Peptides against a protein of PDB entry 6RO1. Designs and how they scored, part 133

Target 1, 216 residues: chain A of PDB entry 6RO1
Amino acid sequence: LGKEIEEYIHKPKYCLPFLQPGRLVKVKNEGDDFGWGVVVNFSKKSNVKPNSGELDPLYVVEVLLRCSKESLKNSATEAAKPAKPDEKGEMQVVPVLVHLLSAISSVRLYIPKDLRPVDNRQSVLKSIQEVQKRFPDGIPLLDPIDDMGIQDQGLKKVIQKVEAFEHRMYSHPLHNDPNLETVYTLCEKKAQIAIDIKSAKRELKKARTVLQMDEL

## One batch from the design tools (peptide; made by RFdiffusion4, then SolubleMPNN)

Design b2_p23_6_s2 (from b2_p23_6, 10 letters changed)
Fold by OpenDDE base, seed 3:
Structure b2_p23_6_s2 (fold): chain B 216 residues (1-216), chain A 23 residues (1-23)
Amino acid sequence: as target 1 above (216 residues)
Amino acid sequence: DEYLEYEIYDSETKKYVPVRVKL
């Protein structure tokens, strides 16, 4: 279910407006999970093969990522690899295809203007780590509908299924433990309040959009 | 005193809110 949402979020038509410098993003390349990094810049690459019609433009985002020091030694020939869990790693600016973005945060960091010095890059890692400490449940994400403005009906259906599934998962354990009931009731209330707030905000947005259409 | 500064998007106001955290 989370992966199905990612399939919408990483589309250039949706994510490009949010790829400002300092934006926190998650990068995953197949088996390589880089975790949270910071957007530095993005560029449009035209893959114009002379004999094959204009291929759809590829978008590359430069992301400051925590990389393995071992992979950096081989960087002339090999793609950057994520730092091992036990490794400090080194922050590097890595060109990443936009479709490899697995998440986009509502958080934007202030980043140094010059990222050539190692100390400036490592300072960004410290900032990411401090943000993570402030969000024990995970760094906050942009809402794909309310924040990113994705109107795709397929995504709306996916989100509805996720919300319904989460509600069912949290409702199932409630039957047997009174102390769990309090924590789950708080989690369910929080989830239900979050759903109700999202639903109310969506209805309000629909009502405002209809009102704006009647005024146009 | 060291501070972490960042911005967070507020979905209600549709604005970025500056956050300052003491380290």
Scores: peptide ipSAE 0.619, ipTM 0.943, DockQ to the pose 0.628
Fold by OpenDDE base, seed 1:
Structure b2_p23_6_s2 (fold): chain B 216 residues (1-216), chain A 23 residues (1-23)
Amino acid sequence: as target 1 above (216 residues)
Amino acid sequence: DEYLEYEIYDSETKKYVPVRVKL
């Protein structure tokens, strides 16, 4: 289900309006998970399908990502690689195909205007890490229907299944079904996305209460 | 005091809400 939602949100027709500078996005390229990065800009490249001559525009988003220092030394010829968990890494602006975006956050950071200095890029990493600390259940996601405006009935059915599953998981302690582990691995990825949507709504409600408390 | 500033999209108001967090 998480992957099914991803198949909708990474489509240019849905995600491009949300790729503003400072937007938190999650980038995954095959086996390489970069985690959360920050959108710098995006561009449309003209592409022509080789067999049909049809215009197939390629959308590239420049994302500030935490990269391994080893991959940067060979940056002239090799694709950037994600930093290892134990590595500090270095924040680099990486051109990413839009379909490699696995998640889009409701959060936008304020980023330095000049990202050429290493210190400015690394300051963005500190900001990401602080945001992550504020959202222990995960960085809040844009709602694909309510926020992104996706009207696809297939997506609505997927979300309904997610919500129904979450409701069942909380209302019925399925204590006794031994087949839970295999269902749990598929459901954990599913539950994480739905938890991310609910946690986002709760944290937004809390953020509103904090902003409203200053008016009181 | 160092602060983190960011915006979060509010689905109800359809607006971005500025957030300021003390570090």
Scores: peptide ipSAE 0.623, ipTM 0.944, DockQ to the pose 0.658
Fold by OpenDDE base, seed 2:
Structure b2_p23_6_s2 (fold): chain B 216 residues (1-216), chain A 23 residues (1-23)
Amino acid sequence: as target 1 above (216 residues)
Amino acid sequence: DEYLEYEIYDSETKKYVPVRVKL
């Protein structure tokens, strides 16, 4: 289900209006998961399809991502690589094809105007980490339908299935922790909902064989 | 005191809400 949602949200027609500077986004490139980064800007590049000569516009978003220091040394020849879990890494502005965005947050950070200094870029990492601490179950996502305005019936069906699954998960007694009723903004509640789904999907993935979750 | 400031989109109001968090 999550991957099916990604196939909608990363489409330029849906996501471009939300790629403002400071927007938190997740970036994945094949086997490389950069995690959460911050949008700096986006651009439309003219691309010519090699076989048809037709103009196929490429949308590139510049994203501050935590990169390995090794990849930066080789940046002239190699694509940026995500920092290892135990590595501090360095925040770099990386050009990313829009279809590599795996998630778009409802959160926008305030970013430094000048991102050339390392300290300014690293301050953004600190901000991301602090936001993550405030959302222990995960950074809140834009709602594809309500926030992004995606009207695709296929997506609506996917979301309905997700919501039905979520509702069943929240009805489980483990969510009766009274400490969750603190005055979260409605956005934090939706975030918490999306998070609890992700956490519960992780727990279900731990508790149930991988095969049953691939059907969801 | 250091503060983190950010905005979060409110789906109901269709507005960004400023958030200030003490670090």
Scores: peptide ipSAE 0.621, ipTM 0.943, DockQ to the pose 0.652
Fold by OpenDDE base, seed 4:
Structure b2_p23_6_s2 (fold): chain B 216 residues (1-216), chain A 23 residues (1-23)
Amino acid sequence: as target 1 above (216 residues)
Amino acid sequence: DEYLEYEIYDSETKKYVPVRVKL
């Protein structure tokens, strides 16, 4: 279900309007999970399919990602690797194919104009980490229907299935299933996407309430 | 005092709301 939603979100026709500088995005390449990064820019590359001669445009987004320092030493020919959990890592601007975006946040950061200095890139990592601290349930996602405007009936059916599954999970007292931990881990991964949308809406409502209190 | 500034999209107003958080 979460993967099925991702298959819609990462399509250029849906995500390109939201790939502004400063947009928080998750990047996953096969087994490599980079976590949250920040969009710097995107480009359209004209590609010609070798067999048909048809134009197949490739969309590349430059994303500031936390990379392993080991991968930077070999960086002349090798793809960037994510920082290890125990590693500080280094923020690098990495060209990413748009279909490798696993999530798009409702959050946009302010980023330095010049990302050539290491200190400017590392300041963005600090900003990401501070945003993560403010959203303990996860960084808020754009709603694919309400925010991204995806009208595809297939996506609506997927969302309905997710909502129905969540409703059943909360309605059943999970107390008696010995597989509760496995269900919770799978449900935390699937529900994290939908809970992140719902929690984001609640946190936005709370933030509005706090902003309204500061105006009083 | 150090502050983190960012924007968050508001689905109701269809606008980005600036957020300022004290660090």
Scores: peptide ipSAE 0.611, ipTM 0.944, DockQ to the pose 0.627

Design b2_p23_6_s3 (from b2_p23_6 with T1V K5R E15K D16Y D21V)
Fold by OpenDDE base, seed 2:
Structure b2_p23_6_s3 (fold): chain B 216 residues (1-216), chain A 23 residues (1-23)
Amino acid sequence: as target 1 above (216 residues)
Amino acid sequence: VEKLRYEVYDSKTKKYVPVEVEL
């Protein structure tokens, strides 16, 4: 269910108005979970589809992410990797394809104007961690319908199913609800979108620095 | 004193609520 919501919120037509500097976002790249990062900027890149000559606009969001020190050394040749759980890591501005945004927060941070100094970038990590402490149930999300204005009937049906599932989950122990099939159908749609994302990224291969561009 | 500043969007009021915290 959460994964189906992601498929709507990361669409440029819905998320771009909310990608202001300081917006908290989650970035997930396949198995790499960067957790919460901060939007620095976004850009529209012109891409030409190799087979049709059609202009397919690519949306790249620069996100300040906690990266491994190893990924920093190899940043010219390798995609950024998330810091290991026990690693301090370093905050880096990583260009990310907009579809890798797994969540968009209602929170916007005030960030330093100059993110070139490491101390300024690390101060943002301190800020994220402090926000996390203030939201013990997790950093609040933008509501896809009420805040993001998504009118898609498919999303409304997903939300209704989530609400109905949550209501049942709180009213009955989870062990007996046969809605496993709905979860599987949701996982299959996400797998198909992951394939479509991989296809779109293969067309993108010219920009080595974009998260997940080099792994394709 | 380091200050954390952020704003949280309130879905009810449709406004950002500023928050300032001393770190």
Scores: peptide ipSAE 0.596, ipTM 0.937, DockQ to the pose 0.640
Fold by OpenDDE base, seed 5:
Structure b2_p23_6_s3 (fold): chain B 216 residues (1-216), chain A 23 residues (1-23)
Amino acid sequence: as target 1 above (216 residues)
Amino acid sequence: VEKLRYEVYDSKTKKYVPVEVEL
Protein backbone atom coordinates (compact mmCIF):
# COMPACT_ATOMS: atom_id res chain seq x y z
CA LEU B 1 0.00 0.00 0.00
CA GLY B 2 2.67 2.60 0.94
CA LYS B 3 4.58 1.77 -2.27
CA GLU B 4 1.45 2.34 -4.36
CA ILE B 5 1.04 5.83 -2.90
CA GLU B 6 4.74 6.48 -3.63
CA GLU B 7 4.12 5.92 -7.37
CA TYR B 8 1.71 8.86 -7.40
CA ILE B 9 3.50 11.32 -5.10
CA HIS B 10 6.88 11.14 -6.93
CA LYS B 11 5.29 12.16 -10.26
CA PRO B 12 6.55 15.67 -11.22
CA LYS B 13 3.00 16.92 -11.96
CA TYR B 14 2.09 16.29 -8.29
CA CYS B 15 5.26 16.78 -6.23
CA LEU B 16 7.03 19.78 -7.89
CA PRO B 17 4.85 22.42 -6.11
CA PHE B 18 5.99 20.93 -2.75
CA LEU B 19 9.76 20.72 -3.46
CA GLN B 20 10.58 24.02 -1.75
CA PRO B 21 13.87 24.57 0.10
CA GLY B 22 13.72 22.98 3.56
CA ARG B 23 11.07 20.34 2.68
CA LEU B 24 11.79 16.98 4.34
CA VAL B 25 11.83 14.10 1.84
CA LYS B 26 12.81 10.43 1.90
CA VAL B 27 15.22 9.22 -0.76
CA LYS B 28 15.62 5.60 -1.85
CA ASN B 29 17.82 4.40 -4.70
CA GLU B 30 17.59 0.65 -5.34
CA GLY B 31 18.98 -1.01 -2.17
CA ASP B 32 20.28 2.31 -0.82
CA ASP B 33 17.95 3.93 1.74
CA PHE B 34 19.18 7.43 2.61
CA GLY B 35 16.22 8.02 4.96
CA TRP B 36 15.10 11.61 5.54
CA GLY B 37 16.88 14.42 3.74
CA VAL B 38 16.15 18.10 3.07
CA VAL B 39 15.36 19.71 -0.28
CA VAL B 40 17.83 22.46 -1.23
CA ASN B 41 16.44 23.25 -4.72
CA PHE B 42 15.12 21.60 -7.90
CA SER B 43 15.81 21.99 -11.61
CA LYS B 44 14.25 20.90 -14.89
CA LYS B 45 16.69 19.39 -17.40
CA SER B 46 15.91 18.82 -21.06
CA ASN B 47 16.35 15.19 -22.05
CA VAL B 48 15.95 13.65 -25.50
CA LYS B 49 14.75 10.05 -25.68
CA PRO B 50 17.42 8.27 -27.77
CA ASN B 51 14.90 6.10 -29.68
CA SER B 52 12.07 8.60 -30.43
CA GLY B 53 13.81 11.99 -30.38
CA GLU B 54 10.97 13.12 -28.06
CA LEU B 55 11.76 15.72 -25.42
CA ASP B 56 11.36 14.02 -22.03
CA PRO B 57 12.05 16.56 -19.26
CA LEU B 58 14.11 15.24 -16.33
CA TYR B 59 13.47 16.73 -12.91
CA VAL B 60 16.45 16.80 -10.54
CA VAL B 61 16.17 17.72 -6.87
CA GLU B 62 19.24 18.69 -4.88
CA VAL B 63 18.74 16.97 -1.52
CA LEU B 64 20.93 17.22 1.55
CA LEU B 65 21.51 13.55 2.50
CA ARG B 66 23.57 11.67 5.10
CA CYS B 67 26.30 9.97 3.05
CA SER B 68 29.09 7.54 3.92
CA LYS B 69 32.58 9.08 4.17
CA GLU B 70 33.88 6.32 1.89
CA SER B 71 31.54 7.44 -0.92
CA LEU B 72 32.79 11.04 -0.59
CA LYS B 73 36.37 9.98 -1.37
CA ASN B 74 35.13 8.46 -4.64
CA SER B 75 32.55 11.25 -5.31
CA ALA B 76 34.14 12.23 -8.64
CA THR B 77 33.30 8.83 -10.22
CA GLU B 78 30.84 7.03 -7.91
CA ALA B 79 27.31 7.76 -6.76
CA ALA B 80 26.91 8.81 -3.12
CA LYS B 81 26.08 5.95 -0.71
CA PRO B 82 24.00 6.23 2.49
CA ALA B 83 25.86 6.28 5.80
CA LYS B 84 25.99 2.91 7.60
CA PRO B 85 23.86 2.69 10.79
CA ASP B 86 26.99 2.71 13.00
CA GLU B 87 28.64 5.50 10.97
CA LYS B 88 28.27 9.21 11.71
CA GLY B 89 28.45 9.96 7.99
CA GLU B 90 28.52 13.40 6.39
CA MET B 91 25.69 15.54 5.05
CA GLN B 92 26.13 16.19 1.31
CA VAL B 93 24.02 17.91 -1.33
CA VAL B 94 23.16 15.11 -3.77
CA PRO B 95 21.36 15.53 -7.11
CA VAL B 96 18.39 13.14 -6.99
CA LEU B 97 15.89 12.28 -9.71
CA VAL B 98 12.36 13.12 -8.54
CA HIS B 99 11.15 9.51 -8.97
CA LEU B 100 13.61 8.45 -6.19
CA LEU B 101 11.56 10.43 -3.62
CA SER B 102 9.72 7.81 -1.52
CA ALA B 103 7.98 10.28 0.82
CA ILE B 104 7.27 14.02 1.15
CA SER B 105 6.79 15.48 4.64
CA SER B 106 4.43 18.21 5.77
CA VAL B 107 7.53 19.57 7.61
CA ARG B 108 9.73 22.32 6.18
CA LEU B 109 12.98 23.15 8.00
CA TYR B 110 14.69 26.48 8.17
CA ILE B 111 18.07 25.70 6.57
CA PRO B 112 21.34 27.68 6.49
CA LYS B 113 21.65 29.98 3.46
CA ASP B 114 25.21 28.73 2.83
CA LEU B 115 25.58 24.94 2.76
CA ARG B 116 29.25 25.00 1.62
CA PRO B 117 30.60 24.78 5.22
CA VAL B 118 30.53 21.23 6.68
CA ASP B 119 29.24 22.59 10.01
CA ASN B 120 26.18 24.15 8.33
CA ARG B 121 25.37 20.85 6.58
CA GLN B 122 25.86 18.86 9.83
CA SER B 123 23.57 21.30 11.71
CA VAL B 124 20.76 20.19 9.35
CA LEU B 125 21.36 16.55 10.42
CA LYS B 126 20.91 17.62 14.06
CA SER B 127 17.67 19.37 13.03
CA ILE B 128 16.34 16.23 11.27
CA GLN B 129 17.21 14.10 14.33
CA GLU B 130 15.41 16.54 16.65
CA VAL B 131 12.30 16.57 14.40
CA GLN B 132 12.36 12.74 14.48
CA LYS B 133 12.36 12.85 18.32
CA ARG B 134 9.34 15.22 18.24
CA PHE B 135 7.40 12.76 16.04
CA PRO B 136 7.72 9.32 17.75
CA ASP B 137 5.22 7.77 15.27
CA GLY B 138 7.38 9.07 12.40
CA ILE B 139 7.78 12.37 10.55
CA PRO B 140 4.33 13.45 9.24
CA LEU B 141 3.57 13.09 5.51
CA LEU B 142 1.67 15.38 3.19
CA ASP B 143 -1.76 13.95 2.48
CA PRO B 144 -1.75 13.07 -1.26
CA ILE B 145 -5.41 14.09 -1.73
CA ASP B 146 -6.08 16.82 0.83
CA ASP B 147 -2.63 18.49 0.85
CA MET B 148 -1.15 17.65 -2.58
CA GLY B 149 -4.50 17.92 -4.42
CA ILE B 150 -4.10 14.64 -6.36
CA GLN B 151 -7.45 13.88 -8.05
CA ASP B 152 -6.41 10.53 -9.55
CA GLN B 153 -9.16 7.92 -9.02
CA GLY B 154 -6.56 5.15 -8.86
CA LEU B 155 -4.91 6.84 -5.86
CA LYS B 156 -8.30 7.44 -4.17
CA LYS B 157 -9.04 3.71 -4.49
CA VAL B 158 -5.61 2.85 -3.01
CA ILE B 159 -6.15 5.17 -0.02
CA GLN B 160 -9.67 3.80 0.56
CA LYS B 161 -8.18 0.29 0.62
CA VAL B 162 -5.48 1.40 3.10
CA GLU B 163 -8.06 3.04 5.37
CA ALA B 164 -10.35 0.00 5.17
CA PHE B 165 -7.39 -2.29 5.95
CA GLU B 166 -6.25 -0.17 8.90
CA HIS B 167 -9.83 0.02 10.19
CA ARG B 168 -10.11 -3.78 9.95
CA MET B 169 -6.75 -4.28 11.71
CA TYR B 170 -7.81 -2.02 14.58
CA SER B 171 -11.42 -3.29 14.79
CA HIS B 172 -10.66 -7.04 14.53
CA PRO B 173 -7.11 -7.76 15.84
CA LEU B 174 -7.76 -11.53 16.29
CA HIS B 175 -10.47 -12.96 13.99
CA ASN B 176 -10.47 -11.73 10.40
CA ASP B 177 -7.99 -13.46 8.13
CA PRO B 178 -6.41 -10.74 5.98
CA ASN B 179 -8.72 -11.15 2.99
CA LEU B 180 -6.50 -12.83 0.37
CA GLU B 181 -7.89 -10.39 -2.24
CA THR B 182 -6.34 -7.38 -0.48
CA VAL B 183 -2.97 -9.18 -0.27
CA TYR B 184 -3.24 -10.21 -3.95
CA THR B 185 -4.10 -6.66 -5.07
CA LEU B 186 -1.11 -5.45 -3.03
CA CYS B 187 1.14 -8.10 -4.59
CA GLU B 188 0.00 -7.27 -8.16
CA LYS B 189 0.56 -3.56 -7.62
CA LYS B 190 3.92 -4.28 -5.94
CA ALA B 191 4.82 -6.28 -9.06
CA GLN B 192 3.74 -3.35 -11.29
CA ILE B 193 5.82 -0.97 -9.14
CA ALA B 194 8.80 -3.32 -9.49
CA ILE B 195 8.36 -3.25 -13.30
CA ASP B 196 8.03 0.56 -13.33
CA ILE B 197 11.13 0.91 -11.10
CA LYS B 198 13.03 -1.47 -13.42
CA SER B 199 11.92 0.60 -16.44
CA ALA B 200 12.89 3.86 -14.70
CA LYS B 201 16.30 2.33 -13.82
CA ARG B 202 16.88 1.46 -17.49
CA GLU B 203 16.00 5.02 -18.53
CA LEU B 204 18.30 6.35 -15.77
CA LYS B 205 21.17 4.20 -17.01
CA LYS B 206 20.63 5.63 -20.51
CA ALA B 207 20.43 9.20 -19.14
CA ARG B 208 23.67 8.70 -17.11
CA THR B 209 25.40 7.46 -20.25
CA VAL B 210 24.28 10.67 -22.02
CA LEU B 211 25.55 12.86 -19.14
CA GLN B 212 28.91 11.05 -19.25
CA MET B 213 29.09 11.66 -23.02
CA ASP B 214 28.45 15.41 -22.55
CA GLU B 215 31.42 15.54 -20.10
CA LEU B 216 33.73 13.98 -22.75
CA VAL A 1 20.92 28.41 23.18
CA GLU A 2 20.70 26.62 19.84
CA LYS A 3 17.20 26.95 18.34
CA LEU A 4 15.53 24.60 15.89
CA ARG A 5 12.94 26.24 13.63
CA TYR A 6 10.56 24.44 11.31
CA GLU A 7 7.04 24.70 9.91
CA VAL A 8 4.37 21.98 9.78
CA TYR A 9 1.55 22.10 7.25
CA ASP A 10 -1.84 21.82 8.97
CA SER A 11 -4.29 20.00 6.69
CA LYS A 12 -7.31 21.47 8.54
CA THR A 13 -6.32 25.15 8.42
CA LYS A 14 -4.40 24.84 5.11
CA LYS A 15 -1.59 26.87 6.72
CA TYR A 16 1.95 26.28 7.90
CA VAL A 17 2.32 26.35 11.68
CA PRO A 18 5.73 27.62 12.85
CA VAL A 19 7.51 25.63 15.55
CA GLU A 20 10.52 26.77 17.58
CA VAL A 21 12.38 24.37 19.86
CA GLU A 22 15.30 25.12 22.13
CA LEU A 23 18.13 22.55 21.70
Scores: peptide ipSAE 0.608, ipTM 0.939, DockQ to the pose 0.660
Fold by OpenDDE base, seed 1:
Structure b2_p23_6_s3 (fold): chain B 216 residues (1-216), chain A 23 residues (1-23)
Amino acid sequence: as target 1 above (216 residues)
Amino acid sequence: VEKLRYEVYDSKTKKYVPVEVEL
């Protein structure tokens, strides 16, 4: 259910207006959870769909993320990896595809103008950690309907299912809801979008190590 | 004194509320 909401939020038509410098965003690449990072900038790349010849624009966001020191040594050739829970890590500007954004916060940080110095990047990590302390229930999210203006009826149905599930969890923990099957059809549409994103990633791989380029 | 500055979007007012805290 939470993952189904993410599939609406990361769509460029909804999230791009909120990808201002300093915006807190959560980045997840398959099994790699980077947690909360900060938007630095975004860019639009022209892409051509291989099967239709249609122009399908690719959106890349540069996000300041806490990376493992091991991944930094090979940052020119290898995809960035998240810092281990016990590792301090290092903040790096990582180019990510917009569909890797799992959450968008209502919080926007004031960030240093120059992020080339390590100390300036690490100061942003201190800022994220302090914001997390100020929000004990978690960093606040943009409301997908009220703040992001998403009018999609599919999203409204997902939210209603989440609310009904939460209400049922509090009232009766034992009901096996058999409706796990409707999650599969959304996964198939995501697989087709993933193929179109794959072709676009090949063109982008020639220019920069973009997060999620290794699946091509 | 190191200062943390951020803003939070208020869904009711449709405005950003600035926050400043000492670290």
Scores: peptide ipSAE 0.603, ipTM 0.939, DockQ to the pose 0.659
Fold by OpenDDE base, seed 4:
Order: C-alpha cells, then structure tokens, then sequence
Structure b2_p23_6_s3 (fold): chain B 216 residues (1-216), chain A 23 residues (1-23)
C-alpha cells in the first residue's frame, strides 16, 4: 500500500514541480536506504528508446545524500552506498533517478550555494538532523492530493485502502488480520520497474555513476 | 551564530512558512 502511493509520487508529471533546490526527499535503492537527503537540482536527459525511436526522457535529480566513505573510494566503478548506522559517512551529491524517491517532504532547506567544500555539504547533514529534532513524529510529507494536486482516481483508491488498513491496525491488534498477505504481493511490481531502469542505466553510465537498482 | 533556515509548506494556508533556528 505505501509503495503504491510511492509509484504515483515519484512520477515526473507529479513530482517535478516540487524538486526545487533544498527540498527534503527520501532516497531508497532496493535494500539501500539513504534516508533523508536534499535536492540540489534536477535535469531532463533526452533518451531515445533504441527499439521504438520514441523520446523517453530520463529525469535525474541530484540529491545530497549521506554516503559511506568506503563507497566513495570506489566511486569510479561503484554506485554510492548509504552510510552505516555507526559510521559518520560523508554527504555527497548523488545523481538519482526520480523513481528512487520514496518520499517528498513539505520542508525545503536553505542550502549553501557552493557544495564543493566538504564542510558545506556536512552543514546540510547538521541541518537535516536539526529538522528531524523539530519533528519528533518524523519529517512531514507532502500530501499527494492536497499538496501535490494529484487527481488520479487510482491514487485516491489506494489512499482509501491505506486509511482503512491503518484504521484496522490501530483499532485491532495486528495478530488476526489475514490481509497481511496483500502487503507482501506489492513486492512483485518491482520487477517491471527493474526493466525500465536497465535501459536508463546504459545512457547514464556514459556521463556519471548514477544510483541504480541492482538487477535482481 | 550558526542559523538553520528552512520553510514548511502549510496545507491549510497553501503557503510556505519560513522558520529560522539558531544552532
């Protein structure tokens, strides 16, 4: 259910108006959860589908993410990895495909104009951590309907199902609802997204190491 | 004094609310 909402939110037609510099976003690449990062910029890359000749534009967002220092050493060949929980890590500007955005916050930070100095990048991490302290229930999200203006009836049906599920979870202890199975079946739609990523990978590999989902 | 500046979108007012915090 939450993942079905994400499938709407990360669509370029809905999220691009909200990808301004300083926007807080969550980035997740398969099993790699980077947590909260900050949008630096976005770019539209012209992609031509090799088989159809159709223009399929790739949307890449540069996100300042907390990365492991180990992944930075191998940055010439390997995708960035999230910092370990016990690691300080380093804030890096990572090019991310827009579909890897798992959440978009209502919060927008003021960021340093020059992100080349490490200290300026690390100051943004300090800012994220301070914002997290100000929101003990978690960093607030944009509402997909009320804030993002998504009018899709499919999304409205998903939200109604989520609300009904949450209401059931909070009104009755988790022990007896057989609908736990429906949460697991949402893992199957990951396969179709993986195919579209594989085509996008070949074009982006030419210019910058883009955060990619590993082919399962 | 290090200052944190951010804005939060208010769904009711449809406006961003600026926030400044001393760190």
Amino acid sequence: as target 1 above (216 residues)
Amino acid sequence: VEKLRYEVYDSKTKKYVPVEVEL
Scores: peptide ipSAE 0.609, ipTM 0.940, DockQ to the pose 0.619

Design b2_p23_6_s4 (from b2_p23_6, 6 letters changed)
Fold by OpenDDE base, seed 3:
Structure b2_p23_6_s4 (fold): chain B 216 residues (1-216), chain A 23 residues (1-23)
Amino acid sequence: as target 1 above (216 residues)
Amino acid sequence: KEYLKYEVYDSKTKKYIPVEVEL
């Protein structure tokens, strides 16, 4: 269910107005979870579809992310990797496709104007960690409907299902309703299939886009 | 003194609430 919401919030038409400098966002690239990072800026890149000549705008957000030091050594040739849990890592400004945003926080940090110094970037990590301490239940999210203004009826139905599920889960802590696991597993399977179809389509589109970005 | 400064969007008021914390 959370993953179905992600499919709406990461759409440029919905998220771009909220990608201001300092916005906390979660970044996930396939198996690589970077956790919470901070938006530095975003840009619209013109992409010409090779087969149609149609302009398909690519939206790239520069996000300050906690990266592994190992991945930074290979940064010229390899994509940034998230820091290991026990690793301090290093905060790096990483260009991220907007569809890799898994969450958008209601929180905006005040960030240093110059992020070229390592110390300034690492100060932002301290800020994220302090914000996390202030929100023990997790960093607050923008409400997709009330805050982001998403009017999509599909999203409204997803949220209603989530709320109804959460309400049932919290109101009946003792009912191991085997139907709830079945509905969850079916929703997860359907979401996973939809994610797998979308990820396969996105991987095909990414493979085409990466192939096109390697030619640029 | 180092200060953490951030703002949190309040859905009810439709405003950002500034927060300042001494680190």
Scores: peptide ipSAE 0.607, ipTM 0.939, DockQ to the pose 0.672
Fold by OpenDDE base, seed 5:
Structure b2_p23_6_s4 (fold): chain B 216 residues (1-216), chain A 23 residues (1-23)
Amino acid sequence: as target 1 above (216 residues)
Amino acid sequence: KEYLKYEVYDSKTKKYIPVEVEL
């Protein structure tokens, strides 16, 4: 259910208007969960599909993320990795492909104007942690329909299923409703979007270590 | 005194609500 909503919200046509500096976003790269980070900037890059010559624009968002210290040493050659649970880590500005955004918050932070000093970057981590304390049920999300204006009927059906499932869980804790199977079929559409992203990754590899570009 | 400043989008009013917290 949550993963199906992610497939809509990370589409550039929906999320770009909300990628302002200070926006809280959640970043995931395969098995690597960076958790909550803060948008610093975004850029549009022209990309040419190698097989069709069609222009396919790439969207890269610079996100301040909590990274492992090991990743900092290799930041020129290796993709950033999330801080381990037992590690303090360090906040770094990481270029991220927009499709790696798993959540977009209704919260926007005021961030330091200069993020070059380590102390300024670490102050943002302190700010994220304080926001998390203020929202014990989790950092609030933008509503994909009411806030982001997504009119896709497929998304509306997913949301209705989530709401109906939640309502059933709260009203009838004992009924294993067999309609859980229809939720898994939307995960297959996720695989197709991942293929189109692979072609776009090859051109960006020349300029900067973008999160998830090193796998090509 | 350190202050945390952020804003939260209110879906009902369609406005950002500023929040200031002393740290």
Scores: peptide ipSAE 0.609, ipTM 0.940, DockQ to the pose 0.650
Fold by OpenDDE base, seed 4:
Structure b2_p23_6_s4 (fold): chain B 216 residues (1-216), chain A 23 residues (1-23)
Amino acid sequence: as target 1 above (216 residues)
Amino acid sequence: KEYLKYEVYDSKTKKYIPVEVEL
C-alpha cells in the first residue's frame, strides 16, 4: 500500500511543485536505498520518442545523497551506490529520475549556496541527522491529498485501503489477518514500476550519469 | 555557534514554520 501511494506522489504533475532546493526526499533505486537526501535542483529534459515523435519530457532531480566511497572511484562509468550502514560515506549530488523519489518530506532545509566543497556537502548530512533526531517518529511526510493537492480518486481508494489495513493491524494481533492479498497487490505493482524504470532508462541512456542508467 | 535552519510545512495553517536549532 505504501508503494501504491508512491506511484502517485512521484508523478511529475504532482511532485514538481514541491521539488524546491532544500526539500527532503527519499531516494530508492530497486535494492539500493539511499534514505533521506536533499533536493538541489530539478531539470526538465525534452525527449522526443524516436518512434512516435511524441514529446515525452524527462524530469531529473539533482539530489544530495549519502554515497559509498567505492562508488565515487568509478563515478564516471558506474551509478552511485548508497553508503553502507557502518560507512561514513560521502554526500554527492546525484541526478535522479523523479520516479525514484519514494517519499517527499514537509521539511525543507536551508542548504549552502556552494555545494562544490566537500565540507559544505557533509554539513548537509549533519543537518539531515539533526532533523532525524528532532523527529523521533520519523521525518514528516507531505500529505498527498491535503498538502500536495492530489485529487485522484485512485489515490483516495489506496489511502482508504491503507487506513483500513493499519486499523486492522493495530486492532488484531498479527496472526489472523488475511493481509496477504494487499502484500500481493504491492508485489505486482513493484513489477510494473520496474518495467516503467526500464523504459525510462532506455530513454535516458544518452545521459551517462543518471541513477539506474548503468544497469542496462 | 553553528545553527541548523529548516522549515516545516504545517497542514493546518498551510504555512511553513521556520525552525532554528543550535548545533
Scores: peptide ipSAE 0.610, ipTM 0.941, DockQ to the pose 0.648
Fold by OpenDDE base, seed 2:
Formats: C-alpha cells, structure tokens, sequence
Structure b2_p23_6_s4 (fold): chain B 216 residues (1-216), chain A 23 residues (1-23)
C-alpha cells in the first residue's frame, strides 16, 4: 500500500511544488535505500524523445544524500551508493530523478548556503539525525491529499484501503488479513515503475548530461 | 552553540511551524 502512494507522490505534477531547498525527502533506487536526504535544488531538463521529437521534460532534483566514501572516489564513473549502516559515509549532492523520491516530509531544514565544504554537508546529516530523534515514530510525511492536494480517485481508494487495513491490524493483530492481492498489485506496479525508471534512465544517459544517474 | 533550525508543515493551519533546537 505504501508503494501505491509513492506512485502518486513522485509524479512531477504533484511533488514539484514541495521540492524547495531544505525539504526532507527519502530516496530509493532499486535495491539502494539512501534514506532521508535534503533537497538542495530542482531543475527541469529538456529532453527530446529520439523517436517522436516530442519534448519530454526530465525532472532532476539535487539531493544531499549520505553516500559511501567508496562511491565518491568513483563518482566520475559510478553512481552514488548509500553508505553502509555502520559507515559514517559522506553527504553529497546527488542528482536524482524525481520518481526516485519514495517519501516527502512535511519538514524543511534550514541548510547552509554553501554546501561545497564537507563540514557544511556533514552538518546537514547531523540535522537529519536530530530531526529523527525528535520524531521517534518516524519523520512526518506530507499528506498526499490534504497537503499535496492530490485529487486522484485512485489514490483516495488506496488511502481508504490503508486506513481500513491499519484499523483491522490494530483491532486484530493475530489475523492474517489475506489482502495478498492488494500487495501483489502493488508489487506489479512497483515493477512497472522500475521499468519506467530504467526507461527514463536510458533517456538521460542518451542526453550525456547526468553521469551519476547512469546507475540510478 | 550549534542550533538546529527546521520548520514543520502543519496540515491543520496550513502553515509552517518553525522549530529551533540547541544541539
């Protein structure tokens, strides 16, 4: 169910108004979970579809993410990889396709104006960690309907199902709710999103402008 | 003293609530 919500919130028509500098966002790329990062900037890149000549705008968000030090050494040739749980890592500005945003927080950080110094970037990690301590139940999310203004009936149905499931789970913790079908439909949609990601990635690779997105 | 500054969007008031925490 959470993944169905993700399919709506990462759509440019919904999320772009909320991608201001300092916005906390969660970034996931296939098997790579970067966790919470901070929006630095947003850019719309003109992409021309090679077959139709139609302008398909690519939306790239620069996000401060905790990356492995190894991935940074190879940053010219390899995509950024998340820091291992036991590693400190280093906060880096990573260009991310907007569809890789798995969550958008109601929280916006005040970030340093100059993110070139490592210390300034690392201070943002300290800030994220402190926010996480302040929200023991997890960093608060923007409400897709009430905050993001998504009016899609499909999303409303998903949320209603989530609420009904949560209510049943809390009311009957021992009942295996056999809503496996909904989970399967979610897995199929996630697979379709992953295909769309790979397609968009191939288009970006053709544009030669976002090297670090070749593995994203 | 280091300070953490952030704001949280409040869905009820439709406003950002500023928060300042001493680190």
Amino acid sequence: as target 1 above (216 residues)
Amino acid sequence: KEYLKYEVYDSKTKKYIPVEVEL
Scores: peptide ipSAE 0.600, ipTM 0.938, DockQ to the pose 0.630

